# Ledger of designs, part 328: peptides against a protein of PDB entry 3T6J

Target 1, 375 residues: chain A of PDB entry 3T6J
Amino acid sequence: PIVESYIGFIESYRDPFGSRGEFEGFVAVVNKAMSAKFERLVASAEQLLKELPWPPTFEKDKFLTPDFTSLDVLTFAGSGIPAGINIPNYDDLRQTEGFKNVSLGNVLAVAYATQREKLTFLEEDDKDLYILWKGPSFDVQVGLHELLGHGSGKLFVQDEKGAFNFDQETVINPETGEQIQSWYRSGETWDSKFSTIASSYEECRAESVGLYLCLHPQVLEIFGFEGADAEDVIYVNWLNMVRAGLLALEFYTPEAFNWRQAHMQARFVILRVLLEAGEGLVTITPTTGSDGRPDARVRLDRSKIRSVGKPALERFLRRLQVLKSTGDVAGGRALYEGYATVTDAPPECFLTLRDTVLLRKESRKLIVQPNTRLE
Target 2, 372 residues: chain A of PDB entry 3T6J as posed
Amino acid sequence: PIVESYIGFIESYRDPFGSRGEFEGFVAVVNKAMSAKFERLVASAEQLLKELPWPPTFEKDKFLTPDFTSLDVLTFAGSGIPAGINIPNYDDLRQTEGFKNVSLGNVLAVAYREKLTFLEEDDKDLYILWKGPSFDVQVGLHALLGHGSGKLFVQDEKGAFNFDQETVINPETGEQIQSWYRSGETWDSKFSTIASSYEECRAESVGLYLCLHPQVLEIFGFEGADAEDVIYVNWLNMVRAGLLALEFYTPEAFNWRQAHMQARFVILRVLLEAGEGLVTITPTTGSDGRPDARVRLDRSKIRSVGKPALERFLRRLQVLKSTGDVAGGRALYEGYATVTDAPPECFLTLRDTVLLRKESRKLIVQPNTRLE

## One batch from the design tools (peptide; made by RFdiffusion4, then SolubleMPNN)

Design b2_p29_2_s3
Fold by OpenDDE base, seed 2:
Structure b2_p29_2_s3 (fold): chain B 375 residues (1-375), chain A 29 residues (1-29)
Amino acid sequence: as target 1 above (375 residues)
Amino acid sequence: MDTSVEGPLETDNDTSPYLLNEEAEKIAE
């Protein structure tokens, strides 16, 4: 097996200032099969970027090809085990030498390991299919999310000399039909400009890219899915997302009107978008569990993913990108916070659903160090 | 259960996304 490792002061998640790294390290084995899929995805990235629902003028002029590897972690020493790693964390090296994206495959597998009887909020008819395909579908989603989500889109910038990285005369905002009216000035970044919504907004964009592009046959082929399997992977990926949107309510604090996790907020936003699409695409129904306590069911109509879901997501995703590209903070905040708002208004009654989600919350899973064997 | 696709489990912090150029750089928290 190919063994990879790293050690050092790497991640700064525990530093309130985000500067000081925690000393950590891992030893992992390369999952060759999964890595090969990611490599194929990387090889197709430039082509797949053209499938995203914005004009080429809103896409990066040049794509920098990263490495993408799946790792099975044998040992991880640190305060927590990540699901993915982007290394190095040195900006100078990223710019000059490139970067590597790593998926911790077995960590993800543990995170998504669920017994059928404990699987919450799904229809009985979906449970077996969900259990079967949640792993593979998640691999697709992660690949798309990281490579084509985070790896896509252009920021319109005016540099210190007043030069623009886009043609002001010819580039048209697809949402307004007008010339570009806003951009990033020198020294402005995505995070600095969009501030409190930046992380979640970007995650939402990346997740949306995943859902959107997973509908493309070429993507499924890259991951080795064809025919009925491909359709099941698509279905489960979308189903997982809408379920995750419901589960996300765990990470909302009503008293503070605040979200505690960027990805979860993003997933809730996507759920709201898909609910707004209507036409029976997504339905959340409060129920009573066998224990007599509150429960809920999420239903996704498979037949409406392409006809209803895709167009809704396309419009939303395009808006996300356009607002991001143009640095339109006001518009971006209005859009995103609108979907991220949690109330108890009917028909969804999300605050009530949150109580149900908390009631049905699974216990925290433990990650146990694996053994290796030669066969 | 953490469903994050990047970064540490059960944290509000994420790993930095892909950096295509300086314009797209995300500040790590």
Scores: peptide ipSAE 0.017, ipTM 0.485, DockQ to the pose 0.061
Fold by OpenDDE base, seed 3:
Structure b2_p29_2_s3 (fold): chain B 375 residues (1-375), chain A 29 residues (1-29)
Amino acid sequence: as target 1 above (375 residues)
Amino acid sequence: MDTSVEGPLETDNDTSPYLLNEEAEKIAE
């Protein structure tokens, strides 16, 4: 339909146990132009899935091509307006009726409406480029995140009858070189096994897929970017992510050693991965603002995205998927929580940086519901 | 990416407005 809506208990992020949905509702209008781009992305999904850094045996046997629509939100009732939604969240419905991915396209325009002078943690030379391309790069990221992030990967399962959905004799763990040693048993789910890290871990995987696949020329072409523009979109997308990783520190509670925002935790993890890659790919430099107070700058070397960033992300993303597929909670937790740990250890001194982030925090943005007009 | 929704500090499971997916992979129903 041209006008789409939903209402009900949808997302459970506000439930500490991730079980109870928040009551939400929206009315939105289909953005046909952007939806067409997502449709092209969907059409290319099967091929693009092959570009992901895990063996086909770790990918779903059959890719379910979901509907993907870009929506311009007219009204949204809830605690916050998401940039993207995958619904329904019920497996039975997804299996029988399918699911829909939506991008709330006009949310970014408001959410990222930051004046150049107030744009924090970026180099001066990056600000104009960032402002120009943050929207388009986000569209790319959202599409990849939903369709090929959340839509990718296979869970190895043993059913109630003892049958496996994979060949135990031939499937090899690419990380260990050995046969598969663990899997999901009957009654076990991703959430039940990975529990407290499940949501953030999955978001991290999806975000990583976005960053990884946005490097593919076909993806950029689908979204209408070529040449220098494509490279700028890539750069800004990666820059957004590393900046977000720094901003994420706002949502870490040192006293509780806990993250309040699953997506922000995911972004911080990615930042840590890219920092670990070294070679000057990402640099966070504490500075002093014009006001004489602490500040910081995030620098991403665009020339090293493919040479340094991509391989690092590839290895990390593969690890995420392998551990997810095999239900290796111990390994998955060790990996993810390791990168999610926030300390004040040099050289980054993240706890100190957190203070800077908090100091430079912008006021919470107000989203005003738009109107439509007939022309 | 750079979008977030700040909830109460007492809330340990807040969301950012970035691609909400609460689907749980069901195993062997």
Scores: peptide ipSAE 0.027, ipTM 0.507, DockQ to the pose 0.085; fails the geometry check
Fold by OpenDDE base, seed 5:
Structure b2_p29_2_s3 (fold): chain B 375 residues (1-375), chain A 29 residues (1-29)
Amino acid sequence: as target 1 above (375 residues)
Amino acid sequence: MDTSVEGPLETDNDTSPYLLNEEAEKIAE
């Protein structure tokens, strides 16, 4: 087996300033089969980037190909276990040695293992399909999210010398039909400009890229899915996202009007976008559980994913990218916070649904470090 | 997708199950 490890002050998640790393480490084994799928995805990345719903002028001029490896973690020491990481975080090493994207595959598998009887908010007819394809669909989503989500899009920048990284005369904003009117100045970054919404906004963009591109046959082929299996993977991926949008309400604090988890906020936003699309694409129905207490069911019409869902997501994703590229904080905040707002307004009554979500919340899972053996 | 392995840590900082924005920017560069 190929063994990989790292140790040191690496991730700064717990630093309010995002600068100081906590001490962490892992030992893992390369999952060759899954890594091969990610390698194929990387090989197709430049082509797949062209499928994203923004003009090439809003995409990176050159795609920098990262290493992408799936890892089965043997041991992890730290405050939390991520699903994916990019290492190293040292600029000098990245310049000389490069960097790697890693997916912690077995961690995800354990974290998402759900017993059928405990699976909440799905129609009974969807549960078996969901259980069967949850893992594979998630692999597709994570791969697209990391590589083509976070790895896509261009920021329009004016450097210290006044030069632009885009042609001001020819580049047109696809939303306004006008020339580009805003950009990042020297010293401005995505995080510095978009601040409190930057993390969740970017995660929302990445998740949306995953949903959007998973509809592409080439993506499904890369992961080894064809025919009915491919359609089921698509369906379960989208179903998982809309379900996650409902579950996300757990991480909203009504009293503070804030979100405690960036990814969950992102997933709620996507749910709102798909609900807004209407036409019976997504339906959330309050119900009564077998225990006589409030419950809910999420229904996704698979026949409307391409006809209703895709166009809605396309428009939304394009807007996210255009606002990001142009550094339009006001427009970006208005768009994103609009969808991230949680009220009890009908018909959804999200605050009421939140109570249901909390009522049906499962206990926190414990991750136990595995033992290895030679056969 | 419930990607929250352990849920949010008792810190003011959001723990991302995926790449942080800074990491995303690094990939995008």
Scores: peptide ipSAE 0.019, ipTM 0.497, DockQ to the pose 0.087; fails the geometry check
Fold by OpenDDE base, seed 1:
Structure b2_p29_2_s3 (fold): chain B 375 residues (1-375), chain A 29 residues (1-29)
Amino acid sequence: as target 1 above (375 residues)
Amino acid sequence: MDTSVEGPLETDNDTSPYLLNEEAEKIAE
């Protein structure tokens, strides 16, 4: 078997300032079959990047073909086991040297194993479809998230010599219609500038890229889905995201006005964006469970994903990227924290929903190191 | 309001580069 590993101070999600990496490491075996699937996505990456809702001037000047490998984890040392990895975690290096994507396949497999009776917050009519397509939709989402999410976008930089990596005279901010007014100076990084929101903001951008690009027929084709199956994969991917946004409330601490998990915060933000789009796209309905206690249902109107959801996500995603590219921390924080705010304001009453989420929370799963054998 | 990640590095919060929601729910406990 082909063995891969990494080790070091890599992920900064546990740092409140998003700067200091947690020491982690893994040993894994390459899943050749699944890796080949992701390589098809890599082959189309350059073209798919053009589908992202920002001008080419806000995209990397040169596409650097990354590696994308699916791994079966044997051992992972860290605070948590990821489903996907994009490294290095430095945008400057991603722009100049390239990056590698990893999908932790057996971690995903564990996540896919949900019993129907334990599946919360979905309508009964959606549960079977959700169970059927959760795995495939996650493969799509992880691939897009890592490769085209984390792997996309340009940071505008002025180097130590005063030179810009963009033309100040010709590059226009698509949101303002004006020339670029802010950028990263020498020594400034994404994490150093955006600090407390950097990790979650980036995850939100990457998740949004996944949702946005999964609507593209070529993406579904790459993953082997056509016709009704492709539409179901899209629907379940979006449904999963809005459900995740509700589940995310578990990771919010009202007393501290703080989020404990960057990805879940990101998913809540996306939920808020899609709720704001209105027009019946997403509906969260408080209900009463069979036990007589509070419950809830999230509904996504699949017929409105393209007509309502996509435009809303497009605008939001473009704003995320523009603010990131220009190093506009004030604007970025205002946008992101605005959507990340959890209140009990109607109609959603998110703090009340949080109580429901906590009430319906399942027991913690234990991840156990797998055993392998040579056959 | 500041939406920073909560707590010191010693917390039990999962901070995976990409974490599925079902796994996130279980690790937070």
Scores: peptide ipSAE 0.019, ipTM 0.496, DockQ to the pose 0.080; fails the geometry check

Design b2_p29_2_s4
Fold by OpenDDE base, seed 5:
Structure b2_p29_2_s4 (fold): chain B 375 residues (1-375), chain A 29 residues (1-29)
Amino acid sequence: as target 1 above (375 residues)
Amino acid sequence: SETVVQGPYETENSISSGILNEAAEELAR
């Protein structure tokens, strides 16, 4: 098989300021079949980028075609195993040497190898569908997340010489209707400006891109889904996200009013956005488990994904991008932290739900010994 | 034929990103 590895100070999620990389390493083998799907996604990337809910002026001027592979991890060393990777982290290297998107395909297989009866927070009618399509939907989400999420959007920059990478006279902020009034100046970076919310904010944007674009028929076609299967993949992808938003509460520390995991915070934010959309799109219902202890159910109305969910996500995602592009930290923080706030306010009572989440928490699964087979 | 691999690790449902320093590189152009 084709063997891939990477090693070094790569991801900075453990740095509260998102700057210092954690030492990570893995050895993996290429899943050729899934990689082929991702390559097809790459081939359609430029077209799909145009479907994102911001003006072309807020999109990158040029799309650099990355490599995209699906990897089955043999060994991983780090604090956490990602589902997807976009590297290198530096634009100069990406432009000169190219960049690569990676899906760690067997991460889900391990993580979600849960028996139906142990699957938490889903309605019974959704469990079988969820189990069936979680894997495929995950592949779609990761592909979109990495390639078109992290791979999309423009930062407005003024260089040291005073030159702008955008036309100040013609580019209009779609949220304000005005000319661009803020941008990144010399010495300013995404991390330096957005600081403590930078990582989570970007993950939220990327996840939102995944949800948004997975609705596109071409995406599902690329991954080999059509008809009812395609719709089920979409549904399960969205269902997984709203469920993840609930599960995310595990990573919130009420006493410190902070989040301990950027991706989980992002998923909670998306849940809040979709809850705000209303109209019965998402419903979280506290219940009592068979053991007599607190439980909960998340319901997503699939019939309202396109009519209610998509518009809500569109508006939110556009705002995320506009604020990111313009370096509007105040606006960005207000928006993001607003949705990231966890209180016990009705109707959701998230702090109470957090207790339920913790109560129903499953132990992290650990694979002790590697095993490989040819199929 | 595909090789199925299961390795020794704890599961984590996370996504890695490589764009956090994009603004810096943009300025360097």
Scores: peptide ipSAE 0.017, ipTM 0.508, DockQ to the pose 0.101; fails the geometry check
Fold by OpenDDE base, seed 3:
Structure b2_p29_2_s4 (fold): chain B 375 residues (1-375), chain A 29 residues (1-29)
Amino acid sequence: as target 1 above (375 residues)
Amino acid sequence: SETVVQGPYETENSISSGILNEAAEELAR
């Protein structure tokens, strides 16, 4: 088997300054079958990038083919096991050695272990479907998230010599209809400009790319889903995201107006976007559990994903990218923090829902290391 | 023979990680 490993201070999500890495280490085996799917996705990436809702001028000038593999983790040391990884996080190494995308495939498979009776916030009619397709939909989402999410978009830059990587006279901001008014200057980075929202904002963009592109038949075909199965995978992927947005409230601290987890904040933002779209696309209904205590149900109208959800996500995702490309921190912060704000305003009453989420919170799951066998 | 990995059996919420410092890379070109 092909064995991959890494060790060191890798991810900085737990650092409030986004600078100090958390110690991680893993040993994994390449899943050849799933890696082949990601290879097909990589082969289609250049074409799929054109499906993203921004002009080519806001996309990378040249597509650089990254490495993408699915890994079955044998051992992982860290505070949590991610579903996907884009490494290295070191700028100098990225510049000289490139980067690699990985999906931790068997971590995603664990999602099937959720007992139906313990599955919170879903309609009964959705539970079996959710259990069946959660894993496969995660594979799709992670692949799109890493490859076409994090791997997409162009930053407008003026270098130290004053040269631009875009034509100032011809490139038009699709949101304003005007020429580009802002860009990254020499020494400025995504993190330095967007600072406290940079990580979560980027994760939100990547997640949104996943949801948006999973609607494309070619994507589902690459992963081996066709017909009704493809539609179910799409539905469950979107359903999982809106559910995750509700679950995300656990990671919000009302007293500090602070999010403690960047990915969860991102998922909440997406939920807010889809709720704002209205028209019955997403509904969160407070209920009473069998124990007589508060509960809730998230409903996603499958029939409105393409008609209502996609356009809403398209507009939002385009705005995210345009603001990112132009280095418009003020606009980006206003947009993102606006959707990331948690209030108790009706009809959603998110602070009240947060109490429900906390009430229904399950104990932290333990990760048991896998076994291997030869077949 | 193919190596089959069975497990892990439980995990926390799936989180992806990795952000490219695109601005730095663009400036380095």
Scores: peptide ipSAE 0.027, ipTM 0.534, DockQ to the pose 0.099; fails the geometry check
Fold by OpenDDE base, seed 4:
Structure b2_p29_2_s4 (fold): chain B 375 residues (1-375), chain A 29 residues (1-29)
Amino acid sequence: as target 1 above (375 residues)
Amino acid sequence: SETVVQGPYETENSISSGILNEAAEELAR
């Protein structure tokens, strides 16, 4: 088998300042079959990058073909097992040297197992569809998230010699209509500059890229979905995200006004964006469960994903990228923390919903390490 | 012959809602 491994202080999610890496390592075997699908995505990456909702001036100057591999993890040492990885975690290196993407396929496969009776917060009519397409939709989302999410965008930099990696005279900020007024100086990084919001912000951007680009027919074709199946995958992917946004409330600590999980915070932000879009796109309805206790239902109007959801996400995603590229911490923080704020304000009453989420939360998830055999 | 990975395996506390929703195993940068 083809064995891959990595080790080091890599991810900074557990650092509240987003700077200090946690020791992590894995040993995995390459899943050739699944890797082939991601290679098709890589082959289309350059074209798909152009579909992202920011000017080319905010995208990498040159496309560097990345690696993308599906890995069956044998051993993972760390505080948690990711579904996907994009490395290195230095944006400047990503744009100048390239990057590698991995999907932890067998980990995802475990997550595909769903018991209908335990599936919370979905309408009954959506449960079977969700169960059927959750796995495939995850594959799509992970691929896009890693390759075109984390793998996209440009940081504007002034180097130690005072040179810019962008034309100050011609590059225009699409949000302001003005010339670029901020950038990263020598020694400044995404994490160092955006600090407490850096990890979650970036995850939000990557997740948003996934949702946005999964609407592109070419993406679904790459993953082998056509016609009604493709539409169902799209629907379930979006449905999963909005559901995740609700589930995210478990990881918010009201007393401390903080989030304990970067990805879940990101998903909540996306939920807020899509709720803000209005027009019946997303509806969260408090209900009463069969046990007589509080419950909730999330509804996503399939027919409004493209007409309402996509434009909302487009605007939001563009703002995320522009603020990231320009190193506008103040603007970025204002935007992101605004959507990440959890209150009990109507109509959603998120703090109340949080109680419901906590009531319905699942038990701790445990994954037992795999083994290998010869066949 | 080829080496085949078998697992990982779910415990009694299985991941039923999906890895992306449970935050135990997440997408990573």
Scores: peptide ipSAE 0.116, ipTM 0.611, DockQ to the pose 0.078; fails the geometry check
Fold by OpenDDE base, seed 2:
Formats: C-alpha cells, sequence, structure tokens
Structure b2_p29_2_s4 (fold): chain B 375 residues (1-375), chain A 29 residues (1-29)
C-alpha cells in the first residue's frame, strides 16, 4: 500500500489567537479509488474557482494544481481526528507554492454510521433521506471545503519593497465600489491580523464555499450524482449544515461568551445567515419530545435553497472573502462576531435552544484505532 | 491482494457533528 504521514505543529484551532499550532501526527494508507474521485474535482478546480462569488481580482492570480488524496487513517495523534486537511495553513504559501488536500475517508465513514433513532433535531420525513445521503453529501462537502474553500481567494499584499500584488488603480472592492483601501503589509498574515477569529472565520468561508458550489451541476456530476440523486445530495448537504449550526450551540460557553470549537462556530454563523434570509428557508421549532422534555426540529425548505439560500450565502461569502483579501480586520470582526453572537433574543431564543441541544447531546465518542487486512 | 483498512470504529454512537478538520467533541472537552 501507499503510505502517507504527516507530523508537526500544524493546526491552530486550539490556540485562542489562531497562531500556535497543535502538535499532530498521523499514518494513513492511500485509498486509490476515492482519490480518483477527488482527482476529477482537481481537474475542474480552476474552472470551478471562477464560479465563486468574487471578482477574479480577488482570486489567486495563478491556479496551482494541488494534490488531493483520500487516506484511510491508521493512527492519529492529536486532540481530534479530522475528516479533511488542507496544508500548508499559510495563505501566502498556498498562493505561491501550492497546497495539498487530504480526505480521511475512513473517518468520514464512521461519521456516516448514524442510527435513525438517535438522530436528533430532524423531521421524521427527512431522517431516512438524511441517513442515506449523509455520507455522499459529506464527501462532496469535504472536497469542496478543502480544495475550493481553503484553496481559494487572494490576499492583497504590499511587499517589503512597497510593491503591490494587485493593481491599486483598477481593482475595485465589489462591496464598496471603491478602490482597495487596505491590504496586508510585509510580515502580516491572515492569522496575525485576524487573530482570535481567524480559524473560525476561515472555516466559515470554506464551509460556505462547499454549500455554494455544491449547487453546481458539474460538482455533483464529478461525484457521480445526477437528477434526483443530485438534488437529494444537495438538500442533505444543506440540511446537515443547518442542523450542525444548531448542534454547534453545545460548543458555546455563555458565561465566557466564548466558542470552544472553530468549525462549530462557523456552522452556527452559517445557520444565522440562512435564518436571516428568511422566507421560510430555515425553520427551527421548539418541540416536546416523546419523553416529555424539550426538543427541537430543524426544517429546510429544499425548494428555496436556490432562490433564497444561494443568494444569501453568495452575499455573505463575498463579504467574507473581500474582507479577508483586504485585511479589513475591523470589518471582518464586526461581520463575523455579529453572526456568531448567541443571545436569547426572539424569535430564535438561541440560549434556550442551547439548553435543548445540551439536553439531547450524545455522550462523548471513542474512536478505536483501525486494523488492516489483505483481500 | 489489496490492503484494506477496517475502522476506525466508534464505540457508542455515530459522530453527529460532521467535523471536517477536527472532531469537535475532542476539541471542546
Amino acid sequence: as target 1 above (375 residues)
Amino acid sequence: SETVVQGPYETENSISSGILNEAAEELAR
């Protein structure tokens, strides 16, 4: 088998300032069959990047074809096992040197093993569909998240010699209609500027890219879905995200006004964006469970994903990218923290919903190390 | 012959959060 590994101080999710890497390492075996699917996505990546909702001037000047490999993890040392990886985590290097994408396929497979009776916060009519398509939709989401999420966007930089990597006279900020007024100076990085929100913000951007691009027929085709199946995959992907946004409340600490998990914070933000879109796209309804205790249901109107959801996500995603590109920390923080704020304000009453989420949460899971065999 | 990886295995319930880069349960606890 082809064996891959990585080790070092890589992910900074546990650093409050998003700068210091946690020591991690894994050993994995290449899954050739699944890797082939991601290679098809890579082959279309340059074209798909053009579908993202920002001007080419805010995208990388040159697309550098990355590696994308599906791996079956044998061992992982760290605080948690990831489903996907995009490295390096330095945006400047991603722009100039390229990057590698990894999907930990067998980790995803574990996530797919959902029992219907334990599936919370979904309508009964959605549960079977969710269970059926969770795996495939997650494969799509991971691929897009890593390759076209983390792998997209340009940072505007003024180098040490005073030269810009963009034309100051011609590049227009699509949000303001004005010339670019802020950028990264020499020595400034994404993490250094955005600090406490950098990780979650970037994850939110990447997740949003996934949701946005999964609507593209070419993407679904690459993964082998057409017709009704493709629509179901899309629906379940979006449904999973809005559900995840509710589940995310488990990882919010009201007393400290703090999020304990970057991805979950990101998913909550996306939920807030989609709720703000209104028009019946997303509905969270407090209910009473069969046990007589509080429960909740999340409903996503699939017929409004493209008409209501996509435009809302498009606008939000564009804003995320523009603020990132221009190094506008003040604007970025205002936007992101605004959506990340958890209150008990009506109509959602998120703090009350959090109590429900906590009541319904599952126990901590243990993941047992895999074995290998010859077939 | 092909080497097949069996697992990892979850001891209790399935992962409900669908975390991409890091398992939320491990990070938050």
Scores: peptide ipSAE 0.041, ipTM 0.588, DockQ to the pose 0.106; fails the geometry check

